# Ledger of designs, part 67: peptides against a protein of PDB entry 1BH9

Target 1, 89 residues: chain A of PDB entry 1BH9
Amino acid sequence: FSEEQLNRYEMYRRSAFPKAAIKRLIQSITGTSVSQNVVIAMSGISKVFVGEVVEEALDVCEKWGEMPPLQPKHMREAVRRLKSKGQIP

## One batch from the design tools (peptide; made by RFdiffusion4, then SolubleMPNN)

Design b2_p17_7_s2 (from b2_p17_7, 7 letters changed)
Fold by OpenDDE base, seed 3:
Structure b2_p17_7_s2 (fold): chain B 89 residues (1-89), chain A 17 residues (1-17)
Amino acid sequence: as target 1 above (89 residues)
Amino acid sequence: SLLQELAEEFIRELARK
């Protein structure tokens, strides 16, 4: 990865998702209330997931001979590749 | 946010299992 790609990756690593948003999302799926611990766990898992997708997307972008910033097509392809490798569901 | 939407999609998949 280029220095620019690395910097962008690190920028994403420093981001976080609001707990309230995660809580609402899970509750909309399960149809019941969710504990704080579940929200914390899902927040952490989601962060790891995003980091892996971004890393893969940067690789996709490079392999396609394109330059940052990442586009939706890079993210979609990254997800497909990670799924095929069994790294994400 | 693109990243948030992806994360939400992932959470949905995890919650389903």
Scores: peptide ipSAE 0.216, ipTM 0.751, DockQ to the pose 0.631
Fold by OpenDDE base, seed 1:
Structure b2_p17_7_s2 (fold): chain B 89 residues (1-89), chain A 17 residues (1-17)
Amino acid sequence: as target 1 above (89 residues)
Amino acid sequence: SLLQELAEEFIRELARK
């Protein structure tokens, strides 16, 4: 895969995880308010997660003899593979 | 989006443990 492609995609997709949404999600789990630092930490973890999925998806795309942009089928296959590797839950 | 849903699922799974 291309690191440049990965980076561009990661930067684009990071915009899908606003702090407000992350905060609401965590609070729905804990049942109480969470600190800004917790939100920041979880946002970072989410970014890492997205990066790993995208990297795997690009690898899938390449292995299938296809070219970017990524399609839903690449993302779905990436998740399956990462779960199989134990890299994601 | 698909990625957002996956991320939320991931976070929920981590929090459960």
Scores: peptide ipSAE 0.217, ipTM 0.752, DockQ to the pose 0.640
Fold by OpenDDE base, seed 2:
Structure b2_p17_7_s2 (fold): chain B 89 residues (1-89), chain A 17 residues (1-17)
Amino acid sequence: as target 1 above (89 residues)
Amino acid sequence: SLLQELAEEFIRELARK
């Protein structure tokens, strides 16, 4: 990774989804209220997912000889590769 | 955001299983 890519990765690593947003999303899927613990657990899982996707996307960007910022095509390719590796469902 | 959208997709996938 370039220094710029690494810096961007760290920015993503420090980010987090608001609990309220996660709760709303889960409830929209389950159709019922969810506990705080469920929100916390899902937040953690989502954070791991995002971190792995961003890392992979940065690698894709570099391998394609392109420069930041990440574009949708990098993210899509990252997801494809991670699925292929069995890293994400 | 792009990341938010991906996260939402992932959460939906997990919740579906």
Scores: peptide ipSAE 0.208, ipTM 0.743, DockQ to the pose 0.674
Fold by OpenDDE base, seed 5:
Structure b2_p17_7_s2 (fold): chain B 89 residues (1-89), chain A 17 residues (1-17)
Amino acid sequence: as target 1 above (89 residues)
Amino acid sequence: SLLQELAEEFIRELARK
């Protein structure tokens, strides 16, 4: 990997969804307050989810004979495939 | 962003179950 690629990966690896946003989202769905631990857990799960979607999208991109960067169509197709496989709800 | 929207959708599905 080039230095630029490594830097981009590090930025991705360190990225996370804002805790406040996740907390608000969960509470809007459940109708009750959630603990900090729940927010932390959901943050991690969400990161894993995004990673799986990106991985699948890269596979889609490759199978379609296209080159990065990923486009929305790759992401949408990735989600469809993962749902079909039962890997995501 | 698209990724954030997808993540939120995923969270909604998980929280609904």
Scores: peptide ipSAE 0.235, ipTM 0.766, DockQ to the pose 0.741

Design b2_p17_7_s3 (from b2_p17_7, 7 letters changed)
Fold by OpenDDE base, seed 3:
Structure b2_p17_7_s3 (fold): chain B 89 residues (1-89), chain A 17 residues (1-17)
Amino acid sequence: as target 1 above (89 residues)
Amino acid sequence: SLLEELAREFIEQLARE
């Protein structure tokens, strides 16, 4: 890995969705209160999901012979590819 | 990949909670 790539991974690793925001979002959808563990689990799953999409998008960007920053077209193609692979719904 | 390792660590953390 390049130093730049490692720095990006480090930033990703340190990032997290605010628990309060996730809790509010879940409760908005479910219509009922949720436990702290559900919030933690959903936060983590969401982080992994975002990471997978971004990683795929970076791969798309590279394969297209382009350089960061990622653009919407990279994200859209990434989602399409992940769906095609059955990695996301 | 590093992401896969991170995911693995996350799942393991969930198992401990």
Scores: peptide ipSAE 0.028, ipTM 0.573, DockQ to the pose 0.053
Fold by OpenDDE base, seed 4:
Structure b2_p17_7_s3 (fold): chain B 89 residues (1-89), chain A 17 residues (1-17)
Amino acid sequence: as target 1 above (89 residues)
Amino acid sequence: SLLEELAREFIEQLARE
């Protein structure tokens, strides 16, 4: 890993969705209360999902011969590619 | 990748709950 890449991953590792916000969001969708473990699981899954999209977007950016920061076009293309790969629905 | 390692750690954490 490059130093820049490592720094990005470190920031990613330290980032987290607020539990209260995730809990409220889930409950607004399901219409029922959810346990702490459900919140933790959903938070983790969401974080991994975001990470996968960002990682793909960085790859797109590089393959297009462009430099960070990521732009919306990179994110859109990343999602398209991940769908094509069957990695996301 | 490091992201893959993070995912692995997450799964392992879930398995311990």
Scores: peptide ipSAE 0.027, ipTM 0.576, DockQ to the pose 0.053
Fold by OpenDDE base, seed 2:
Structure b2_p17_7_s3 (fold): chain B 89 residues (1-89), chain A 17 residues (1-17)
Amino acid sequence: as target 1 above (89 residues)
Amino acid sequence: SLLEELAREFIEQLARE
């Protein structure tokens, strides 16, 4: 890993979705209040998902011979590739 | 990758709860 990559992973590791925001989002979908454990689980799953998408997008950016920051086109292509790989529905 | 490692740690944490 490059130093830059390690730094990105460090930032990722320290990042987290605010529990209140996740709770509100889940409840907006379910229409019912959810437990703290559900919020914790969903927060973790979401973090992993976002990380995978960003990692794929960075790979796309590099393969296209472009430089950061990531653009919407990189994110869209990343999602497409992850779907193709069966990583996301 | 480091991301995969973090994911694994998360799953392991869930399994312990």
Scores: peptide ipSAE 0.028, ipTM 0.560, DockQ to the pose 0.053
Fold by OpenDDE base, seed 1:
Structure b2_p17_7_s3 (fold): chain B 89 residues (1-89), chain A 17 residues (1-17)
Amino acid sequence: as target 1 above (89 residues)
Amino acid sequence: SLLEELAREFIEQLARE
């Protein structure tokens, strides 16, 4: 890792979705209660998903010869690319 | 929506394990 990559990773690692909010969201979708382990699993998957989008956006930013911070246009292009790769629906 | 349905199915699967 470069220093910049390490810094980004640390910020990412420290970030988290509030468990209570995730639980409520899941239950609003399923219409039934969910276990703590399900909340943990879904939180992790969601975090990974966000990470993948951000990673793709950073790649877009670099390929366009631009510098951070990421802008909406990078995020939009990232999503487009991930969809074209079949990595997201 | 499709995403909502996929999420529902995935969550329900996890809950059964």
Scores: peptide ipSAE 0.031, ipTM 0.588, DockQ to the pose 0.102

Design b2_p17_7_s4 (from b2_p17_7, 9 letters changed)
Fold by OpenDDE base, seed 2:
Structure b2_p17_7_s4 (fold): chain B 89 residues (1-89), chain A 17 residues (1-17)
Amino acid sequence: as target 1 above (89 residues)
Amino acid sequence: SLLEELARRFIEQLAKE
């Protein structure tokens, strides 16, 4: 791994969605209050998902012969590829 | 990958909560 890549992974490791924000987001979708355990579970799932999408997007960027920062087109293509791989619905 | 390992560790930590 490159130093830059390791740095990105370190940032991922230290990153976390604020519980309050996740709770608000979930409640905006469900229309009902949710438990702390639901927030924790959803936070974990979301972190993994974001990490996978970003990693895929970086691969897309590289395969297209382009340089960071990631652009919306990279993210869209990443999602498409992950869907094709069955990684996301 | 390193990302997968980090994700795995994270999930395992969540399982302990």
Scores: peptide ipSAE 0.027, ipTM 0.542, DockQ to the pose 0.051
Fold by OpenDDE base, seed 1:
Structure b2_p17_7_s4 (fold): chain B 89 residues (1-89), chain A 17 residues (1-17)
Amino acid sequence: as target 1 above (89 residues)
Amino acid sequence: SLLEELARRFIEQLAKE
């Protein structure tokens, strides 16, 4: 890792979705209660998803010859690209 | 919606494991 990459990774690693909020969200979709393990799994998957979007956005930023921080335009383009690749719906 | 249904199926599958 470069110094910048390491710093971004550390921030990403420390970030997390609130378990209670995730649980409520899941239950609002399923209409039934879910286990703690399901909440943990979904939280992890969600975090990975965010990471993939950010990674793509950073790639967009670089390809456009721009520097961080990421801007909304990078995020929008990232989502578009990921959809075109079939990586997100 | 389709996404909601897919999410529901996925979550329910996880709960069974």
Scores: peptide ipSAE 0.032, ipTM 0.581, DockQ to the pose 0.094
Fold by OpenDDE base, seed 4:
Structure b2_p17_7_s4 (fold): chain B 89 residues (1-89), chain A 17 residues (1-17)
Amino acid sequence: as target 1 above (89 residues)
Amino acid sequence: SLLEELARRFIEQLAKE
């Protein structure tokens, strides 16, 4: 990994969604209370999802011969590509 | 990739709960 890539991964690893906020968000969607384990699971899944999108977007940026920071167009294309690969709905 | 490794570790952690 390049130093820049390593730094991004380190930031990703250290990042986390606030449990209370995630709990509230899930409950607002489901309309019912959720357990701590559900919050943990959903937080992790969400983090992985975000990571996959960002990773794909970085790849898009590179393949387009462009330099960071990521722009909305990279994110949109990333989502499209991930859908085509069947990695996201 | 590192991301894949993180995902793997996460899944393993979930399996322990």
Scores: peptide ipSAE 0.029, ipTM 0.555, DockQ to the pose 0.054
Fold by OpenDDE base, seed 5:
Structure b2_p17_7_s4 (fold): chain B 89 residues (1-89), chain A 17 residues (1-17)
Amino acid sequence: as target 1 above (89 residues)
Amino acid sequence: SLLEELARRFIEQLAKE
């Protein structure tokens, strides 16, 4: 990895979703209360999901011959591609 | 929505553990 890639990874690694927000979001979907372990698990999975989207967006950016930072158009295209690949619904 | 339903099912599975 390049230094730039490592720096981006470090920022990603250090990022985290607020537990309270995740809990509220989950409960809004399920309509019932959830345990702390569910919140922790979902937080981790969500972070991985975001990482995958960002990775795809970076690939889009590169393939379009553009330079960072990522723009909304890259994110939108990334989602489209991931859907096309069946990686996300 | 489909995404909401999938999320619900996934979360419910986790809650049963």
Scores: peptide ipSAE 0.033, ipTM 0.600, DockQ to the pose 0.127

Design b2_p17_8_s1 (from b2_p17_8, 7 letters changed)
Fold by OpenDDE base, seed 3:
Structure b2_p17_8_s1 (fold): chain B 89 residues (1-89), chain A 17 residues (1-17)
Amino acid sequence: as target 1 above (89 residues)
Amino acid sequence: MLDELVEEFIRELAKKL
């Protein structure tokens, strides 16, 4: 694997979204209980989100002339770019 | 870093529920 591929793979593998944690987080925001289906949906959407952020962050890293591993600054810039593109909230 | 980003993402989406 290339360094980029390895980095991407590690980020994907490390991303985990426990249902209990998501449920608690949503409930803390909405002030009400949420259904299991909402938690499941949010988990799936969050996984897609992570994938898109990591992909964009790798692009940012490359464009900045830097090498993996990804740093917080790459992730922050990736999120900013994705928001500007309307790809994430 | 991903945990924090995911939390923020979920926070924003939850406001739309």
Scores: peptide ipSAE 0.335, ipTM 0.832, DockQ to the pose 0.762
Fold by OpenDDE base, seed 1:
Structure b2_p17_8_s1 (fold): chain B 89 residues (1-89), chain A 17 residues (1-17)
Amino acid sequence: as target 1 above (89 residues)
Amino acid sequence: MLDELVEEFIRELAKKL
């Protein structure tokens, strides 16, 4: 199971995130209805986000001298590092 | 694992809309 295969799997998994849930989540924050374009844009940037997290997690895994598959500890550390770098909120 | 992470990400960005 290559790193590239893992990345493709994670991108696929992200694509399963329901747009309806995205819409409801945004509306719960803004207090108003959101356009389909906003939902589409948020869906797209979420894919990029997942890609960045997975990439960083693979780097963490390697730096810790471990082999795939990724574990929750790699994902948690990846998020922490990306936040520290200012790459994600 | 990733679904909750994505939700948190969207929540943080939505606060800026």
Scores: peptide ipSAE 0.350, ipTM 0.835, DockQ to the pose 0.778
Fold by OpenDDE base, seed 5:
Structure b2_p17_8_s1 (fold): chain B 89 residues (1-89), chain A 17 residues (1-17)
Amino acid sequence: as target 1 above (89 residues)
Amino acid sequence: MLDELVEEFIRELAKKL
């Protein structure tokens, strides 16, 4: 993998998700208010999720013999693989 | 791309809360 691609990966892995946005999203789905702890937990889990998807996508890109940067097709395939492995819902 | 993926992920998890 290129240094540039690794740098982008680190940015995604280290990204923080806005609590307010996550809270609103969850509440729009559940129809009820959620605690701050749920939002914090979801933020952390989402960060891990992004890291896992990007890591898998990089593996896909490499296995397909393609060069960075990651493309939507790599991300889609990564998600498909992670779902099939039961690693993500 | 990534934002949509994260949103869908949160959506799926939130359904289980």
Scores: peptide ipSAE 0.363, ipTM 0.845, DockQ to the pose 0.799
Fold by OpenDDE base, seed 2:
Structure b2_p17_8_s1 (fold): chain B 89 residues (1-89), chain A 17 residues (1-17)
Amino acid sequence: as target 1 above (89 residues)
Amino acid sequence: MLDELVEEFIRELAKKL
């Protein structure tokens, strides 16, 4: 894959989600305040999720004989595969 | 693209809180 695609993958893998943004998102869904521990847990889970999805999408792209950059179809297929493997909900 | 995917993921998990 291209250096650009690899760099994006590394960026996502090393990324940390801002707690404030996660908190706001969760609160928008639950309709109530959430604890710091919930935010921390969700941040960690989301970090793992991003890494797994991007990695799987790169594999999908390669298996389809296509060239980077990743497209929405690769991400959708990656998610489908990860769900089928029971790796993500 | 990835941001939307993450949001959807968090949304699904948050429904279980």
Scores: peptide ipSAE 0.340, ipTM 0.833, DockQ to the pose 0.694

Design b2_p17_8_s2 (from b2_p17_8, 6 letters changed)
Fold by OpenDDE base, seed 5:
Structure b2_p17_8_s2 (fold): chain B 89 residues (1-89), chain A 17 residues (1-17)
Amino acid sequence: as target 1 above (89 residues)
Amino acid sequence: MLEELVREFIEELAKKL
């Protein structure tokens, strides 16, 4: 695998929270128990979210005339852009 | 970095549940 592929893999790995961790996080916010289906849905949505952020960050990197790997500045700009587009909260 | 971002995302969505 290229360094770029490894870096992307590590990013995705970091975003892949165990169901138990997601459940605890949601419950800490809502103050109530959540169903397994909610946890599954949140896990899936989070995966999509990461994909969208990474995709946008790669676009940012390219538009800035830079090369991978992605840097924090690319991720921050990606989030800003996605928020401005109403694609993420 | 990404972990924190995902955490914040989940937090924002969870507030809407």
Scores: peptide ipSAE 0.308, ipTM 0.822, DockQ to the pose 0.782
Fold by OpenDDE base, seed 4:
Structure b2_p17_8_s2 (fold): chain B 89 residues (1-89), chain A 17 residues (1-17)
Amino acid sequence: as target 1 above (89 residues)
Amino acid sequence: MLEELVREFIEELAKKL
């Protein structure tokens, strides 16, 4: 695991979840307004999701004998593995 | 790269609300 890369993705996670954008996204799907609490919860859950995906992707990268930075193939494999493990839906 | 994955994740969860 690259701690430096994890820190960069942590910064990304903090900036990638504006409440307004999440609210609009959910509303576009549900067709109705959503509460602030739902938006907050979804933001938090999404941050956890990103963390798990990045950690798994770094593990994939290492197991494949490759070096950072992470590539799309690592992220795709990470998601597949996490789904298989039941860690994400 | 992560943005699309997050969007898909939120979409799947939002369908269950």
Scores: peptide ipSAE 0.327, ipTM 0.828, DockQ to the pose 0.806
Fold by OpenDDE base, seed 2:
Structure b2_p17_8_s2 (fold): chain B 89 residues (1-89), chain A 17 residues (1-17)
Amino acid sequence: as target 1 above (89 residues)
Amino acid sequence: MLEELVREFIEELAKKL
């Protein structure tokens, strides 16, 4: 595995919320109970989101001539770029 | 760092439910 692949894997692992945690978070926002299907959908969407952000952040890091691990500045720039591209809200 | 980003993302989406 490349260092980049390992970093992506660790980020995926760290970003994974248990269903219970996602459910609690959504319910705290909506004020109502949510179905298991909503939790599953939100989990899946969040996983895709993380993948896109990490991929973009690695690209940012490389383009800035920097080496892993990713830093907050890379993540912030990645989010900004993805938003500008309309890939994330 | 990433946990906070994911939380914010879920919060934004959940507001649309």
Scores: peptide ipSAE 0.272, ipTM 0.805, DockQ to the pose 0.810
Fold by OpenDDE base, seed 3:
Structure b2_p17_8_s2 (fold): chain B 89 residues (1-89), chain A 17 residues (1-17)
Amino acid sequence: as target 1 above (89 residues)
Amino acid sequence: MLEELVREFIEELAKKL
């Protein structure tokens, strides 16, 4: 694996989406109970989100002339860029 | 780091449910 691939893999591996935690989080926001299907969907969408953020963050890191591992600043900039591109809310 | 980003993401989406 390249350093970039390894870094991406580590981020994916560390991303866990326990259903109970997601359910509680959504319920705390909506003020109502949510279905299991909503939790499942949110979990899947969140995994896609993480993938996109990590990919963008690696690009940011490279463009800034820096090397992995990704730092909070790379992740923050990645999110900003993805929002600007309309790829994430 | 990712956990906090995911939390924020879910929060934004949950507001649209």
Scores: peptide ipSAE 0.315, ipTM 0.823, DockQ to the pose 0.777

Design b2_p17_8_s3 (from b2_p17_8, 6 letters changed)
Fold by OpenDDE base, seed 5:
Structure b2_p17_8_s3 (fold): chain B 89 residues (1-89), chain A 17 residues (1-17)
Amino acid sequence: as target 1 above (89 residues)
Amino acid sequence: MLEELVREFIEELARKL
């Protein structure tokens, strides 16, 4: 990671996702109100997701013989691989 | 990049609720 990229990643990892923003996003998709527990769960799952994607992207970067920082192509490939493995939707 | 990815992830999961 570049220092800037690491700082951005750490922000997502360390901080709680804004509950209000998550709630609004979910409700915009479902068209109905969601419980606080759903928001909490989604926040936690999202943190895990970020970690898994970054880890996979680092693996992709290494396997391609490239060096950090991660590029969009690494993230895209990571998501593709994780989907293929059934680890993310 | 990461923010957009997280958004898309939440959207995908929300569609399954």
Scores: peptide ipSAE 0.361, ipTM 0.841, DockQ to the pose 0.740
Fold by OpenDDE base, seed 2:
Structure b2_p17_8_s3 (fold): chain B 89 residues (1-89), chain A 17 residues (1-17)
Amino acid sequence: as target 1 above (89 residues)
Amino acid sequence: MLEELVREFIEELARKL
């Protein structure tokens, strides 16, 4: 990883997503207020999602014979694979 | 990159809400 990518991943790994930020994002999409439970659920799901995508992207990078840092192509391929496996929506 | 990916993911899920 680049130092920047590692720091960002560590932030996601160590911390819950800020409820306010998630709430604002969901509200921007739904056009209405959402419950605290929805925000909590989305926070947890997003946490798991980040971990799974990064892990898969590292596997992709390795399988392609490439070295970190992760590139957008690794992340896109990871998402495709995880969707194909039914691990993410 | 991760922030954009997470945003897209939340957007996709939120549309199903």
Scores: peptide ipSAE 0.321, ipTM 0.825, DockQ to the pose 0.644
Fold by OpenDDE base, seed 3:
Structure b2_p17_8_s3 (fold): chain B 89 residues (1-89), chain A 17 residues (1-17)
Amino acid sequence: as target 1 above (89 residues)
Amino acid sequence: MLEELVREFIEELARKL
């Protein structure tokens, strides 16, 4: 796969998730306040999630005999596979 | 694409909190 694409995904995995944005998103869904610890945990979990999805999507792309860049269909299939494996909710 | 996927992921987990 393209080294350039892999580097972009790696950079994304290394990026910080804005705590305020995560907090607002969660609170919008739950309808109640969320602790800082939950926001911190969600940020960390999200980074792991990105890594796992990208890895799986690359595998999907390869198994389908396709070439990079990754497309939405690869990401959707990756998520489906990871869910079926119990690796993500 | 990843940003929207992460958003959806957080939304799904948030519903379980």
Scores: peptide ipSAE 0.361, ipTM 0.839, DockQ to the pose 0.718
Fold by OpenDDE base, seed 1:
Structure b2_p17_8_s3 (fold): chain B 89 residues (1-89), chain A 17 residues (1-17)
Amino acid sequence: as target 1 above (89 residues)
Amino acid sequence: MLEELVREFIEELARKL
C-alpha cells in the first residue's frame, strides 16, 4: 500500500485507545463496572484487530486486482474473511 | 472507517463478558 496510507495506519496503531471511552462503552453494554485490566486488555486486542483487518484488506485488494488506497469494500470483506477463518470473533 | 470497525468489535466482545 502507498507510503501515505501506511503512515496513517501506523500513526493510528501507535496511538493508545482512550481508556475512558472503552470503559464507558463496555459498561453501557454490560450494565456494570469493568476492571482496569479488562479495559487495558480490550485496548491491546483492538490494536491487534486493526492490524489484522488492514493486512487482510490489502490481500483482498490485491486478489481483486485493484490498487491502493484501501476502500470500505476491502475492509468489509476483510472482516468477513477473518471471521470465516476464526481469526476474529 | 477503522474507528467504526473498532467500536463494533469492542461492542461484540463486550456482549460476551
Scores: peptide ipSAE 0.358, ipTM 0.837, DockQ to the pose 0.759

Design b2_p17_8_s4 (from b2_p17_8, 7 letters changed)
Fold by OpenDDE base, seed 5:
Structure b2_p17_8_s4 (fold): chain B 89 residues (1-89), chain A 17 residues (1-17)
Amino acid sequence: as target 1 above (89 residues)
Amino acid sequence: MLEELAREFIEELAKTL
């Protein structure tokens, strides 16, 4: 791996959604307070989910013969494909 | 892109353990 590749991986590995934002979002859905452990778990799950959607969207973009940046149409198609594959609900 | 890079990195690490 190049230094640039390692740097990109470290940035990806260390990236996370703000805990406060995740907590507020969950609470808005559940209508009740959630534990710190739930916030930690959901932060990780959310990161993986976004990563998978973005990866699928990049594949869609390429298959359509288009170039980045990703557009809303790529994201919508990515979600549809992931649902059809049973990878997301 | 990032997922593939992460996977490849983990696989390489696993080979060195």
Scores: peptide ipSAE 0.025, ipTM 0.532, DockQ to the pose 0.029; fails the geometry check
Fold by OpenDDE base, seed 2:
Structure b2_p17_8_s4 (fold): chain B 89 residues (1-89), chain A 17 residues (1-17)
Amino acid sequence: as target 1 above (89 residues)
Amino acid sequence: MLEELAREFIEELAKTL
């Protein structure tokens, strides 16, 4: 576990989606107001999901012999791989 | 890395729900 990896972990751990943005997104899907607890839960789920996609995309980038920053092609391939693994629908 | 963070989050969430 390199210092760089640890630093990325700390940055990820401290990152979060704004509650207002999550609330608006959920409400756009559900068509109704949602509780704070729902926002908290969905914020966490979203954070984990994004983290998994980014991690997979970094792996794709490396396997293709490319360097960051991540490009849309890496993200698309990551999503495809995660779907094939059953990690996402 | 992600698994540990997810675990910590789930534990925290379980206390607040």
Scores: peptide ipSAE 0.028, ipTM 0.574, DockQ to the pose 0.054
Fold by OpenDDE base, seed 4:
Structure b2_p17_8_s4 (fold): chain B 89 residues (1-89), chain A 17 residues (1-17)
Amino acid sequence: as target 1 above (89 residues)
Amino acid sequence: MLEELAREFIEELAKTL
């Protein structure tokens, strides 16, 4: 791995959705308060989801013969493909 | 963009709680 690749990986590893925002979002949908453990779990799942979408989008970009950075069209196609594969709802 | 996609996914999961 290049230093740049390592730095990008570390930034991804350290990234997280704000707990307060996740909590508010869930509560707005369910209409009830949620525990801290639920917020932690949902935050983790969300990060994994984003990671999977980005990975698929990079594959799309490569298969289309294009180069980074990722564009919205790659992300849209990635989501479509993941839905088709049944990996996301 | 990523946050929006994650939000949509979270919304779907939250409906299953």
Scores: peptide ipSAE 0.080, ipTM 0.657, DockQ to the pose 0.814
Fold by OpenDDE base, seed 3:
Structure b2_p17_8_s4 (fold): chain B 89 residues (1-89), chain A 17 residues (1-17)
Amino acid sequence: as target 1 above (89 residues)
Amino acid sequence: MLEELAREFIEELAKTL
């Protein structure tokens, strides 16, 4: 890995979603209260998902000959590509 | 990295749901 890749990996690894925000989001979808363990698990899964989308968005940005920071158009295109590849629903 | 992390959390999710 390049130093830049390692730095991105470390920043990603240290990032986290607030538990309260995850809990509220899940409850807004399910209509019921969820346990702390569900919040922990969903926080991790959400982190993986966002990481994959961001990775694809960076690839989109590069392929379009553009420079960071990522823009909404890169994120939207990343999601489209991941769906097309069957990597996300 | 992502595959291992995903596996760990999917396993935990399966246990807690």
Scores: peptide ipSAE 0.033, ipTM 0.623, DockQ to the pose 0.070

